# Peptides against a protein of PDB entry 7BDX, part 264

Target 1, 212 residues: chain A of PDB entry 7BDX
Amino acid sequence: EMGAAACTLLWGVSSSEEVVKAILGGDKALKFFSITGQTMESFVKSLDGDVQELDSDESQFVFALAGIVTNVAAIACGREFLVNSSRVLLDTILQLLGDLKPGQCTKLKVLMLMSLYNVSINLKGLKYISESPGFIPLLWWLLSDPDAEVCLHVLRLVQSVVLEPEVFSKSASEFRSSLPLQRILAMSKSRNPRLQTAAQELLEDLRTLEHN

## One batch from the design tools (peptide; made by RFdiffusion4, then SolubleMPNN)

Design b2_p25_3_s3 (from b2_p25_3, 15 letters changed)
Fold by OpenDDE base, seed 2:
Structure b2_p25_3_s3 (fold): chain B 212 residues (1-212), chain C 212 residues (1-212), chain A 25 residues (1-25)
Amino acid sequence: as target 1 above (212 residues)
Amino acid sequence: as target 1 above (212 residues)
Amino acid sequence: FSEEEQRELSRETIEETDRLARELL
């Protein structure tokens, strides 16, 4: 309980850039993000046995951690810190997204995908995550998720890759050969307006890249 | 580990007034401070059995909680919140200070006394804590502590009572009858300059009140 | 606009979209 409450308050205040700067300007940031990755990994590994209640103190704690990572990645200095000093956490998030089954831990997946999207705003971050082993297969695995918010945040991350020629050119062959076009076309007809728009925009961006 | 790390970061950023306002402006503040009191109480109750290592994750967590309360009480809106909405936490801190033996949990005592001192800056807070059952006996119990920092923060709290006529007049009879004058006189000769000064100032303030 | 200026604008638009994601968190 108390750890989850404290971490939830830290998440709430981490929306401030000044709070992110204060977290990162301290000597404790490296340790915190190292333990964060380990804690998230331990939680995901525990799910293969006991159906942890999604509203458990443990789940709420991990959600708050993922939210803190997202809010740190939303700030330029936070992105720089994560990409320069906390690559293990980014690798952990990518691994955990691969370890989770479709429909499993949807809220955690969304927060992790939001953190990776925020990291992808920085060209160095986008390069780092997109050059990670199995990244393109992971995107398509995640796009198989039944959850519209998971799929939305996957499409946003795919769009960040597609819109950056220096990144897309390196993966273009694998991307084109494995693209779940029928799935994205189905999403462009979704009743979820955010998912529909994101899928339409990505399909337009991909068409533009086929003509160039 | 992770709870202590998160709470320690929250403590670090809670030195900002804006962070205190953000904590208190949320719907979670009441729950957080309620659980804080319970967590601190559980920790202090656990000490009568196992010698918890002072550097344990549990101890660090409780120190961070007491630090957060102190930082909240350092801000005007935080004092108002504690005195209006979190009186149970103040009562818990007073109780825990009574439950702890001389020399036990010195760092926690200092943080709790600092929080009560910060609360005492507000006349409403000073009234609330000084009208608490056993407050004057508690001050003298705490002033028996061998630790100079504990004694310093007790003397500061006593000074806050003495300097406020509306508060001191209500307790003046009990205060005068129970005053550990020899102990305060011994502290006025301390090698600790902060303790020496605080004891000298309090003795001067008390002399001024005997002549009025 | 150079391709670089269009990418900077697209990054700023992405950063604005992320500010909206902060309000949702």
Scores: peptide ipSAE 0.015, ipTM 0.764, DockQ to the pose 0.033
Fold by OpenDDE base, seed 3:
Structure b2_p25_3_s3 (fold): chain B 212 residues (1-212), chain C 212 residues (1-212), chain A 25 residues (1-25)
Amino acid sequence: as target 1 above (212 residues)
Amino acid sequence: as target 1 above (212 residues)
Amino acid sequence: FSEEEQRELSRETIEETDRLARELL
């Protein structure tokens, strides 16, 4: 309970750039983000067990952790910190997104995808996550999710790769061969307007790349 | 572990007025401070039991909670919030300071006394804590502590009462009859310069009040 | 750590090029 409440407040105030700078400027940041990855991993591993109904407080705590990572990654110095000093956390987020089944822990997947999207905002972050083993298969695994918000954030992350020629060129062959085009086309007809728009934009970007 | 790390970061960033405003502006503040009091009380109760060596993480968590309360009370809107909306937390801090023996949990006593001192910075806060049952006996109980830093913060809180005639007049008879003058005189000869100064100032303020 | 130890938080500012819109929660 109290840990979840404190972490939720830390999440709320971490929407400020000055708070992110204060978090990172302290000697505790490295240890905090190390334990964050371990805690998120422990939570996801507990889901696959016969283990008790995940306490609403435990879920809220892990959501707040993922929210803090997202808000840190929303800031330039936060992205630099994550990519320089907390690569294990980024690798953990990528792993956990792979471990979670379609429809499993949707809200956590959305928050983790938002954090990866924010990391992808700069070329250094985008290179790091896109060079991770199994990154392209992971995108398609996540895009198989029935949840529109998961699929939206996957499409935005895919678009981040597609719009960056230095990244896309390294994976273009694998990308083209594995692209779930029928799934993306189905999303471009979604009743969810955000998902519909993101799928349409990605299809336009992909068509532009096929003509080059 | 993770709760203590998150709470320690929240403590660190709460040194900013803008962060305190953000904490208090959220719908979670009331619940957070309610759980804070309960958590601190649970920790102090566990000290009196045959219970296990308090994990360094549990102690760190409670220190961070007390630090957050101190930093909130350092700000005018934070004092107003505590005195209007979190009186139970202030009553809990006063109770816990009474429950702790001389030399017991010195660091926590210092943080709790800092929070009460910050609450005492305005007349509304000072009135509230000074009207608490057993407040004057509590000050002398705390001043019996062998720790110089505990005694320093007690002397500062006593000085806050002595310098406010509207508060001091209500308790002046009890104060004069119970004043541990020999203890304060001993502190005015302390090798700790901060404690020495605080005891000298208080003795001067008390002499000024005896001539009026 | 004491309250005083928590005041030692430094602020680092690093400028990076943003390519996309940020997500804030």
Scores: peptide ipSAE 0.040, ipTM 0.757, DockQ to the pose 0.077; fails the geometry check
Fold by OpenDDE base, seed 1:
Structure b2_p25_3_s3 (fold): chain B 212 residues (1-212), chain C 212 residues (1-212), chain A 25 residues (1-25)
Amino acid sequence: as target 1 above (212 residues)
Amino acid sequence: as target 1 above (212 residues)
Amino acid sequence: FSEEEQRELSRETIEETDRLARELL
């Protein structure tokens, strides 16, 4: 209980840029983000056994951790910190997104995808995550999720890759050969307006890149 | 480990007034401070058995909680919140200060005394804590501590009572009859300059009140 | 807006949505 409450308060206040700067300016940031990755990994590994109540204190604790990582990645110095000093945490987030089954831990997937999207705002961050082994297959695995919010945040991360010529050119052959076009076309007809828009925009971006 | 790391980061950032306002502006503040009191009480109750390593993750967690309470009490809206909405936490801090033996948990005692001192800056807070059952005997119990920092923060809290005529007048008879004058006079000769000054100032304040 | 300003405007800050707080209550 108390650890989850403290972490949740830290998540709430981390929406402020000044709070993120204060977290990163302290001598404890490296240790905190190292333990964060280990804690998230331990939680995802524990899901294969017991019906972990999605509303448990443990789940809330891990959601707050993923929220803190997202809010840190939302600012320039936070992105620099993650890409320079916490690469193991980014590798852990990519691994955990691969380990989770479609429909499993939807809220955690959304938060982790939001953190990776924020990291992708920095060209150095986008290069790092897109050069990760199995990155393109992972995007398609995640896009098989039945959850509209998971799929939305996957499409936004795909768009970050497609809109960056220096990154997209390196993976363009694999991307074009494995693209789940029928799945994206189905999403462009979604009743969820955010998912519909994101799928339409990505289809327009892809068409623009085929004509150039 | 992770709970203590999150709580320690929250403590560090709570030195900002804007962060304290953000903590208190959220719907989670009441729950957090309720669980804080229970966690501190559980920790102090656990000390009677095992040699809790003073440097344990559990000790660090409770120190961070006491530090957060102190930082919240350092600002006007935080004092108002504690006195209006978290009186049970103030009662718990007073109880735990009574339960701890002289020389036991020195760092925790200092943080708890600092929180009560910050609460005493508000006249409503000073009235509340000074009207608590056994408050004057508790001050003298704490002043028996061998630690100079514990004694310093007790003397500062005593000075807050003595300098407020509306509070001091209600307890003046009990205060004068039980005053450990020889102990305070010994502290006014301490090699610790902060303890020496605080004991001298309190002795001057007491002399001023005897002549008026 | 510069591409950088557009990317900064697209940054996801996770506000404490009342929704996650209500699941703790």
Scores: peptide ipSAE 0.019, ipTM 0.755, DockQ to the pose 0.090; fails the geometry check
Fold by OpenDDE base, seed 4:
Order: C-alpha cells, then structure tokens, then sequence
Structure b2_p25_3_s3 (fold): chain B 212 residues (1-212), chain C 212 residues (1-212), chain A 25 residues (1-25)
C-alpha cells in the first residue's frame, strides 16, 4: 500500500520537467533507476506462476515506476541520463517486453513502450535501443499483441527507427526481410483511429524509403 | 528497497512548493497521508521489541514520509490541507512523539517535530496541536530527550505557542505550573549554539510574558 | 522544425490524469 501510494505520487509529479531535473540532480537517481529495473524484472518474473491481479499494490507500484521512467525519458536531460547512466534499465525494459506474452501485462507494456519511444527521441538512445540484440524480432513479437494500444506504441517505435536514416540503414536488410507488412496493413484498417493513423503513416514512410 | 528509494525521491522533490501543490492537487493526497500516518504508527509500534536498525529500508521509508509531511507543512496550502483534511496524521504524529522514549528514534522525532513546527505556522494548526490532549506534558517529555536536535525543535514548537497570545492564554496556567525552567536554563548554556540560542530566545519571550 | 524538434514535440508524458494512467490505477 504505502510504497504504491508514494510511487504513484512521484509518478504524478514527474510529469513536470523541473521535477525530473530534481530527481536527476540528486545523488539517488542512479540507485533509484537501478532498483526500478530490478523491481520491474522481479514483478514480471512473478507473473509466470500466479495470476497477479492487475489492481494489486505491486502492480500499481510497477506501473508507477514505468510511468516515472516514461516521464523522465520525456525530457532531454532525462533521456541523456537514461542512455548514458541507466542502460541496464533500458536493457531490462527491452528484456521484459520480450518476456511478456501477447495480452499479458498490457498496461505495463504500453508504459514500457512509451518510455522506449521517449528514449528514441534521442539519436543516441535510438541507436542504443535499435542496436540491442533481437530488437527487430522484439518489435514484431510486440506487434503480435491483440491490444491496440500496445500495437500503437510499437508502431511509433518502429516509425522512430524508420525516420532515422542512420539507424535504419544498419538494420534495413533485417527490417525489410522480417517486416510483418500484412499485420501493419491490417492495422491501417483498424477501427482504432490512432492505430489506423500510425499504421498509415508508417506505411507511407516505408513506401518513401522503397523509392529512395 | 524500492519503496524507500521512491519515497526518498518524493521527499527530495517535495522541497519545491510546486511539487507540494502537485501532490495536493491530485486525488490521492488524502489516501497518501492516511497511509502515511498508519505506516509511521506501525513502524513505531514495531520498535518496542526489535532494535530496528536506523539504516533499515523501513526506517528510511518512514524518515522519507516524515520528511514529505514536513515539506508539505512548509507551504501554506500544505498546512491548510493537513489541518483541515489530515488531522488524523497530526494526531498520529503527536501520539508517536509521546510513545517514543528519550533517545529512541531521534531522527524521526526531529522530522515529526519539524512537521509540527511547520503546521504551527498556521494559527489553525497551532490551535489544533496545542489543544490536543496532553500536549504540554508531551512537550516536556520530548524536552527530556538527551538529543540536542530533538530539544531544539521542541523549544521552537514551545516558542510558537508562547508567541501566539490567543493560544498561550488558554494554556498559560498549565504551562507556567509545569515549565521545566531549569532544563531550559541548562539548554541556554548548551555548547550547541542553535540549542543555546533557541533556549535564550524562549527565556526572553517567557520573561516578556511574565511582565505583561 | 528539425526532425529532432518534431520528435521532441511528439514526446509522451504520462500524467496521473491521463486515460492510460486512470486505467492503470
């Protein structure tokens, strides 16, 4: 209870850039983000056995942690901190996104994907994430999720890769060979307008890259 | 570990007025401060049996909670919130200060006393605290602490009562009859300059009130 | 706007009041 309440408040206030700067300006940021990764990992590992209720204090705590990471990554100095000083957390998020089955922990996936998207705004962050082992297969694994919000955030992360020629060129062969084009085309016809738009934009970006 | 880290970060950022406003502007403030009181109470109740190490995650968590309460009480809207909407927390802090023996949980006592001092800046808060059952005996109990910082913050709280004629007049008889004058005089000779000054100022304020 | 500025504008902050956060808590 209390940990979830405190972490939820920290999440709420972390929407402010000045709060993110204050979090990072303290001597405790490194420890906090290290433990964050470990806590998220421990939570995801616990899911293989027990149907942990989504409304548990532990779930709320982990959601708040993922929200904090997302909000930190929304700020330039937060991105710089994560990609330089908390790479283990990013590696953990990537791993956990791979460990989670389709439809499992949808809300946590969305938050983790949003954090990765925010990190991808920084070219150094995008490079780090995209050069991670199994990154492209991970995107397609995540895009197999039945949840429209998960798929939306995956498409946005894919778009961030596609829109960066320096990053895309390194993985273009693997990307083109493994691209779930039929899945993306199906999403471009989704009744979810956000998913539909994101899939259409990505298809346009991909078509532009095929002509160049 | 993680709860203590999150709560410690929340404590750090709560030094900002805007963060206090953000904490209180959310729908979770009431729940948070309710659980805060319960958590602090549970911690203090656990001390009667085990020498809980001051450096435990639980201790750090409770210190961070007390720090958050202190920082909230440092802001006008935070004081107003505490004295109107979280009186149970104030009652809990007063109770816990009574339950703790001299020399026990010195750091927590200091934080709790600092929170009460900040609440005492609001006349409504000062009235609420000073009208609490056993408040004057509690001040003297706390002033028996061997710790100079505990005694300093007690003296400051006593001074807040003495400097408010509307509050002091209600308790002046009990205050005068029970005042540990010899203890305060001893503190006015302390080698701790902050304690020395606070004791001197209080003695001057008391002398001024005896001549009126 | 540079592509970087466009990306910076497209950043996501999750507020406690966001639909996603409300559904999570």
Amino acid sequence: as target 1 above (212 residues)
Amino acid sequence: as target 1 above (212 residues)
Amino acid sequence: FSEEEQRELSRETIEETDRLARELL
Scores: peptide ipSAE 0.026, ipTM 0.768, DockQ to the pose 0.104

Design b2_p25_3_s4 (from b2_p25_3, 16 letters changed)
Fold by OpenDDE base, seed 4:
Structure b2_p25_3_s4 (fold): chain B 212 residues (1-212), chain C 212 residues (1-212), chain A 25 residues (1-25)
Amino acid sequence: as target 1 above (212 residues)
Amino acid sequence: as target 1 above (212 residues)
Amino acid sequence: FSDLEKKELSEKTIEETNALHEELL
């Protein structure tokens, strides 16, 4: 309980750039993010395929951790820190996104995907994530989620790859051969306006790349 | 471990006024400070008179909690919050300062005393603390500590009482009858310059009150 | 992205994370 409460407060205040700088400017940042990854991994491993109670203190704690990572990744210095000094955490997030079943821990998936998207704003972050083994299959695995918010953040991450020629060129063959085009087309007709827009934009970007 | 790391980061960033405002502006503040008091109390009760390992994750967690309370109390809105909405936490801190033996949990005592001193900057906070049952005996109990930093913060808290006529007048008889004058005089000769100065200032303030 | 676009994206992502924080808690 107390740990979850403290981490929840830290999540809330980490929305400030100055707080992110303060977190990273301390000597505790490396240890914190190392243990963060381990804690998230331990939580996902404990699920044993069952729907853990989303409202538990443990769930709240892990959500707050993922929220902190997301907020840190939203800031330029935070992205630089994560990509330079906390790659294991990024690897853990990628792994956990693969380990979670469709519809499992949807809120945690959203937070983790948001964190990866934020990291992807930096070319170095995007390179690191996109060069991860099985990254393209992982995107399609995640895009099989029934949740519109999960799918939205996957589409945004896919778009980050597609919009960066240096990254896309490395994966273009695999990407085109495995692209769940029918799934993306279905999303472009979603009643969720955010998902609809993201799917439309991605389809436009993909069309632009086929004409060049 | 993770909880202690998160709380330690929250402690560090709580040194900012804006972070204190953010902590208090959320709906989680009341719950956080309620659980904080309970956690600190549970820790002190678990000591069973033995010197718990000061370097444990549990100790670090409780130190971070006490540090957060101290930083919140350093800010005007934080003092107002504590005195208005978290009185139970102040009562807990006072109780725990009484329960701890001389030389026991010195670092925690210092943080708790610092928090009470910060609360005492506000007249409403000073009134609340000084009107607590056994407050004057507690000050003398704490002043028996062999640690110079404990004694320093006790002297500062005593000075806060002495410098406020409305507070001092209520306790003046008890204060004068129980005053460990020889102990304060010994502290005014301390090799610790901070303790020496605080004891000298308090002795000057006391002399001023005897001549009026 | 330009440094300006990265900043605007960062601001939007903070807003989205805050909205999610409010929804989750």
Scores: peptide ipSAE 0.076, ipTM 0.811, DockQ to the pose 0.218
Fold by OpenDDE base, seed 2:
Structure b2_p25_3_s4 (fold): chain B 212 residues (1-212), chain C 212 residues (1-212), chain A 25 residues (1-25)
Amino acid sequence: as target 1 above (212 residues)
Amino acid sequence: as target 1 above (212 residues)
Amino acid sequence: FSDLEKKELSEKTIEETNALHEELL
């Protein structure tokens, strides 16, 4: 209860750049993000196939942690910190996204994918996450999710890779050979307007890359 | 561990007025400060006469909570919020200060006394806490503490009462009859310069009130 | 306290709380 409440307030205030700078300027940031990864991992390991009670204090605590990571990654100095000093947390987020089944922990997946997307705003961050073992298979695993918000944030992360020729060239062969084109084409016809737009834009970007 | 780390970061960033406004502007503030009081009370009740391991995650968590309350009370809107919407927390702090023995939980007492002092900057806050049952006996109980910082913050709170004629007049008879004058005179000779000054100033203020 | 004294006291209490935060951590 109290930990979740404190972490929820910290999540809310971490939307400020000055708060992110204050969090990172202290000697506690490294420890906090290390324990964050461990706590998120412990939570995902505890799920044992049971339906996540989304309203549990434990779930809310982990959501707030993932929200803090997302807000830190939204800020330039926060991205730099994560890519330089909290790579283990990024590795943990990638691992947990692989460990979660389609339809499991939707909100947590969204926050984790948002954090990875925010990290990908920096070319150094995009390079780091895209060079992670199994990154391309992970994207397709996540794109099998029935949730439109999960799929939206996967498509945004895929687009971040596709739009960077220096990154895309390294994985282009694997990407083209494994691309779930029928799934993306189905999303481009979604009734969810955000998912529809993201899938259409990605399909246009991919067509542009085939002609170059 | 993780709760203490999150709460510690929230404590650090709560030194900003904008962060205090952000905490209070949300729908979560009432719940947070309610659970804060309950958590602090549960901690003090768990002490069972054992030496508080000051370095325990539980102790650090409660210190961070008391620090957040102190920082909120340092801001005008935070004082207004506490005096209007979190009176139960103020009552809890007063109760816990009474439940703690001399020499027990020194750092927690300091933070709680600082929060009460910060609340006392508002005349409405000073009226509320000084009208609390057993407030004058509580001040003398706390002034029996061997710790100089505890005694300093007690003297500051006593001075806040003495300097407000509208508040002091209500308790002046009980105050004068129970005043531990020898203890305050001993503190006015302390080697701790802050304690020495606070005790000297209070003795001067008291002498001025006897001549009026 | 004047509004100025209240500000100065508030600033000082933040500094004192921050110093205690650094001593606790």
Scores: peptide ipSAE 0.020, ipTM 0.785, DockQ to the pose 0.242
Fold by OpenDDE base, seed 5:
Formats: structure tokens, C-alpha cells, sequence
Structure b2_p25_3_s4 (fold): chain B 212 residues (1-212), chain C 212 residues (1-212), chain A 25 residues (1-25)
């Protein structure tokens, strides 16, 4: 209980750039983000199969942690910190996104994907996550999710790769060979307007890359 | 572990007025401060006799909580919140300060005294804590502590009462009848310069009140 | 992304995360 309440408050205030700078300016940041990864991993490992996220103090705690990581990654110095000093946390997030089944832990999966998207805003962050072993298979695994919000944030992450020629060129062969085009085409017909738009834009970006 | 790390970060960032406003502007503040009091009480109740505060995650957690309360009380809106909406927490802090033996939990006792001092900056806060049952006996109990920093913050709290005629007039008879004058005189000769100064200033304030 | 686009994306993501916080907790 108390840990969840404290993390929830810290999540709320971490929407400020000044608060992110204060978090990172202290000597506690490294320890905090190390234990964050371990705590998120322990939570995911405690899930037996298709257990939906219960509204529990443990779930609230882990959501707040993922929210803090997301807000830190939204700030330029936060992205630099994560990619320089907390790579194990990024690797943990990538691993946990792979370990979770389609439809499992949807809210946590969204927050983790948002954090990775925020890291991808910087070329250094995008390089790091896209060069992770199994990154492209992971994107397609996540894109198999029945949840529209999960799929939306996957498409955003795919778009970050496609829009950076320096990153896309390294993975272009694997990307083209494994691209779930039928799934993306189905999403471009979604009733979810955000998912529909993101899928259409990505299809346009991909067509542009085929013509160049 | 993780709860202590999160609370430690929240403590660090709560030194900002904007962060205190953000903490209090949300719907989570009431729950957070309620559980804070319960957590601090549970920790103090877990102490068997003269157990010194070990450098434990539990101790760090409770220190961070007390630090957050102190930082919230340093801000005008935080004092208003505590005195209006979190009186049970203030009552808990007063109770815990009474339950702790001289020399027991020195660091926690300092943080709790600092929080009460910060609450005392506002006349409404000073009225509330000084009208608490057994407040004057509590001050003298705390002033029996061997720790100079505990005694310093007790003297500051006594000074807050003495400097407010509206508050002091209500307790003046009990205050004069129970005042540990020999203890304060001994503190005015302390090698700790902060304790020495605070004891001298209080003795001057008391002499001024005897002549008026 | 340009520095302006990075800033706009960062601001938008903070808003999205805050909206999710309010929805979830």
C-alpha cells in the first residue's frame, strides 16, 4: 500500500521537467531505476498465465513505476540518462514486452511501449532499442495484440524506425521479410481513429521507402 | 526496498514548492498522508525497547515519509492542508514523539520535530499542536533527550509558543510551573553552537516575558 | 526528429501519460 501511494505521487509530479531533472540530479536515480526493472520483472514473473491485471496495490505500484520511466523518457536529459546509465532497465522492458502474451497486462504494456517510444525520440535511444536482439520479431509479436492501444504504440515505434534512414537501413532486409502487412492493412481499417491513422501513415511511409 | 527508493526520490523533489502544490493538487494526497501516519506508527510499534535505528530499508522508508511531511509543512498551502485535512497525522506525530524514549530513534524524532516546527510557522498550526493534550509535558519529555539536535528542535518549538502571545497566554501557567529551567540553562552552556544559541535566545525571550 | 519536433513529441507524451495516470489511478 504505502509504496504504491508514494510511487503514484512520484509519477504525478514526474510530468514536470524540473522534477525529472531533480530525480536525475540526485545520487539515488541509478538505484531507483535498477530496482524499478527488478520490481517490474518480479511482477510479470508472478503472473500465472492469462491473469488479468487486478486492481491491486501491486499493479498500481508497477504502473506508477512504468509511468515514472515514461515521464523521465519524455525529457531530453531523461532519455540520455536511460540510454547511458539504465540500459538494463530498457533491456528489461524489452524482455517483459516479449514475455507477456497478447492481451496480457495491457495497461503495463502500453506504459512500457510509451517509455520505449519516448526513448526512440533521440537517435541514440532509437539505435539502442532497435539494435536489441530480437527487436523486429518483438514488434510483430506485440502487433498481434488484440488491444488497439498496444497496437497503436507498436505502430508508433515501427514508424520511429522507418523515419530514421540510419536505423532502418541496418534492419531493412529483416523488416521487409517479416513485415505483417496484412495485420497493418487490417489496422488501417480499424474503427479506432488513432490506430487507423497510425496504420495509414505507416503504410504511406513504407510505400515511400519502396519507391526510393 | 523499492518503496524506500520511491519515497526517497519523492522526499528529494518535495523540497520544491511546485512539487508540494502538485502533491496536494491531486486526489491522492489524503490517502498518502493517512497511510504515512499508519506506517510511521507501525514502525515505532515494531521497536523493542532501546533498539537503535538500523540502516534498514524500513528505516529509510519512514525517514523519507517524515522528510516529505517536513517539506510539505515548509510551504504555506502544505501547512493549511496538514492542519485542515491531515490532523490525524499531526496527532500521530505528537503521539510517536511521546512513545519514543530519550535517545531512541533520534533521526526520526528530528524529522518529526522539524515537521511540527514548520506547522507552527502558521498561527493555525501552532494553535492546533499547542492545544494538543499533554503538549507541554511532551516538550519537556523531548527536552530530556541526550541528543543535541532533538533538543535544538524542541527549543525551536518552545520558542514558537513563547513568541506568540495568543498561544502562550493559554498555557502560561502550566508552562511556568513545569519549565525545566536548569535543563535549558545547561543547554545555554552546550558546546553545540546551534543548541547554545537557541537556549540563550529562549532564556532571553522568557526573561522578557517575566518583565512584561 | 528536429529539436522542435522532439520537444513537441515530448510534450504530447507527457500529456498522454498524465491522461493515462488519471484514467488508471
Amino acid sequence: as target 1 above (212 residues)
Amino acid sequence: as target 1 above (212 residues)
Amino acid sequence: FSDLEKKELSEKTIEETNALHEELL
Scores: peptide ipSAE 0.077, ipTM 0.811, DockQ to the pose 0.230
Fold by OpenDDE base, seed 1:
Structure b2_p25_3_s4 (fold): chain B 212 residues (1-212), chain C 212 residues (1-212), chain A 25 residues (1-25)
Amino acid sequence: as target 1 above (212 residues)
Amino acid sequence: as target 1 above (212 residues)
Amino acid sequence: FSDLEKKELSEKTIEETNALHEELL
């Protein structure tokens, strides 16, 4: 209980840029983000056994940790810190997104995808994530999720790759050969207006790249 | 481990007034400070059994919690919150200071005494603490500690009572009849310059009150 | 992204994360 309450407060206050700078300006940041990755990994590995109630103190604690990483990645100095000093945490988030089944831990997937999207705002972050082994297959695995918010945040991350020529050119052959075009076309007809718009914009961006 | 790391970061960032306002402006503050009191109480009760290593993750967690309370109490809105909405936490801190033996958990005692001193800056906070059952006997119990930092923070709290006529007049008879004058005179000769000065100032304030 | 777009995206993602925080907890 107390650990989850402390992490939840730290998540809320980490919405401030000054708080993110204070977290990263201390000697404790490296240790905190190292243990964060290990804690998230332990939680996801524990799900294959007991039906962990989604509203457990452990789930709330891991959601708060993912929220802190997302808020740190929202700030320019936080992105630079994650890409330079916490690469293992980014690798862990990518791995955990692959290990989770479609429809499993939807809210945690959304927070992890939001953190990766925030890292992708920086060219150095986008390059690091996109050069990760199995990144393109992982995007298609996540896009098979029945949840509209998971699919929305996957489409946002795909769009960040497509809009960056230096990154897209390196993966363009694999990307075009494996693209789940029928799935994206189905999302462009979604009743969720955010998912519908994101899928339409991505289809327009992809058409523009076919003509170049 | 992870809980202690999160609380340690929250302690560090709670040195900011804006972070204290953010902690208190949310719906989560009441729950956090309620669980804080319970966690500190559980820790102090666990010390009577096993020789808890003073540098355990649990000790670090409780130190961080006491540090957060101290930083909240340093800010005017934090003092008002503690005295209005978290009286049980103040009562718990007073109780735990009584339950700890001389020389036991010195660093925790210092943080708890600093939090009470910060609350005592407000007349409403000083009044609440000084009207607590056994407050004057507790001051003398704590002043028996061999540690100079514990004794220093006790003398600061005694001085806050002595310098407030409305508070001191209500307790003056009990205070004067039980005052460990020989102990305070011994502290005025301490090799610790901060303890020496605080004991000298308190002896001067007490002499001034005898002439009125 | 331009520095302006990065700032706007960062502000929007903080708002979205805070909305999820209020929905989750």
Scores: peptide ipSAE 0.072, ipTM 0.811, DockQ to the pose 0.230

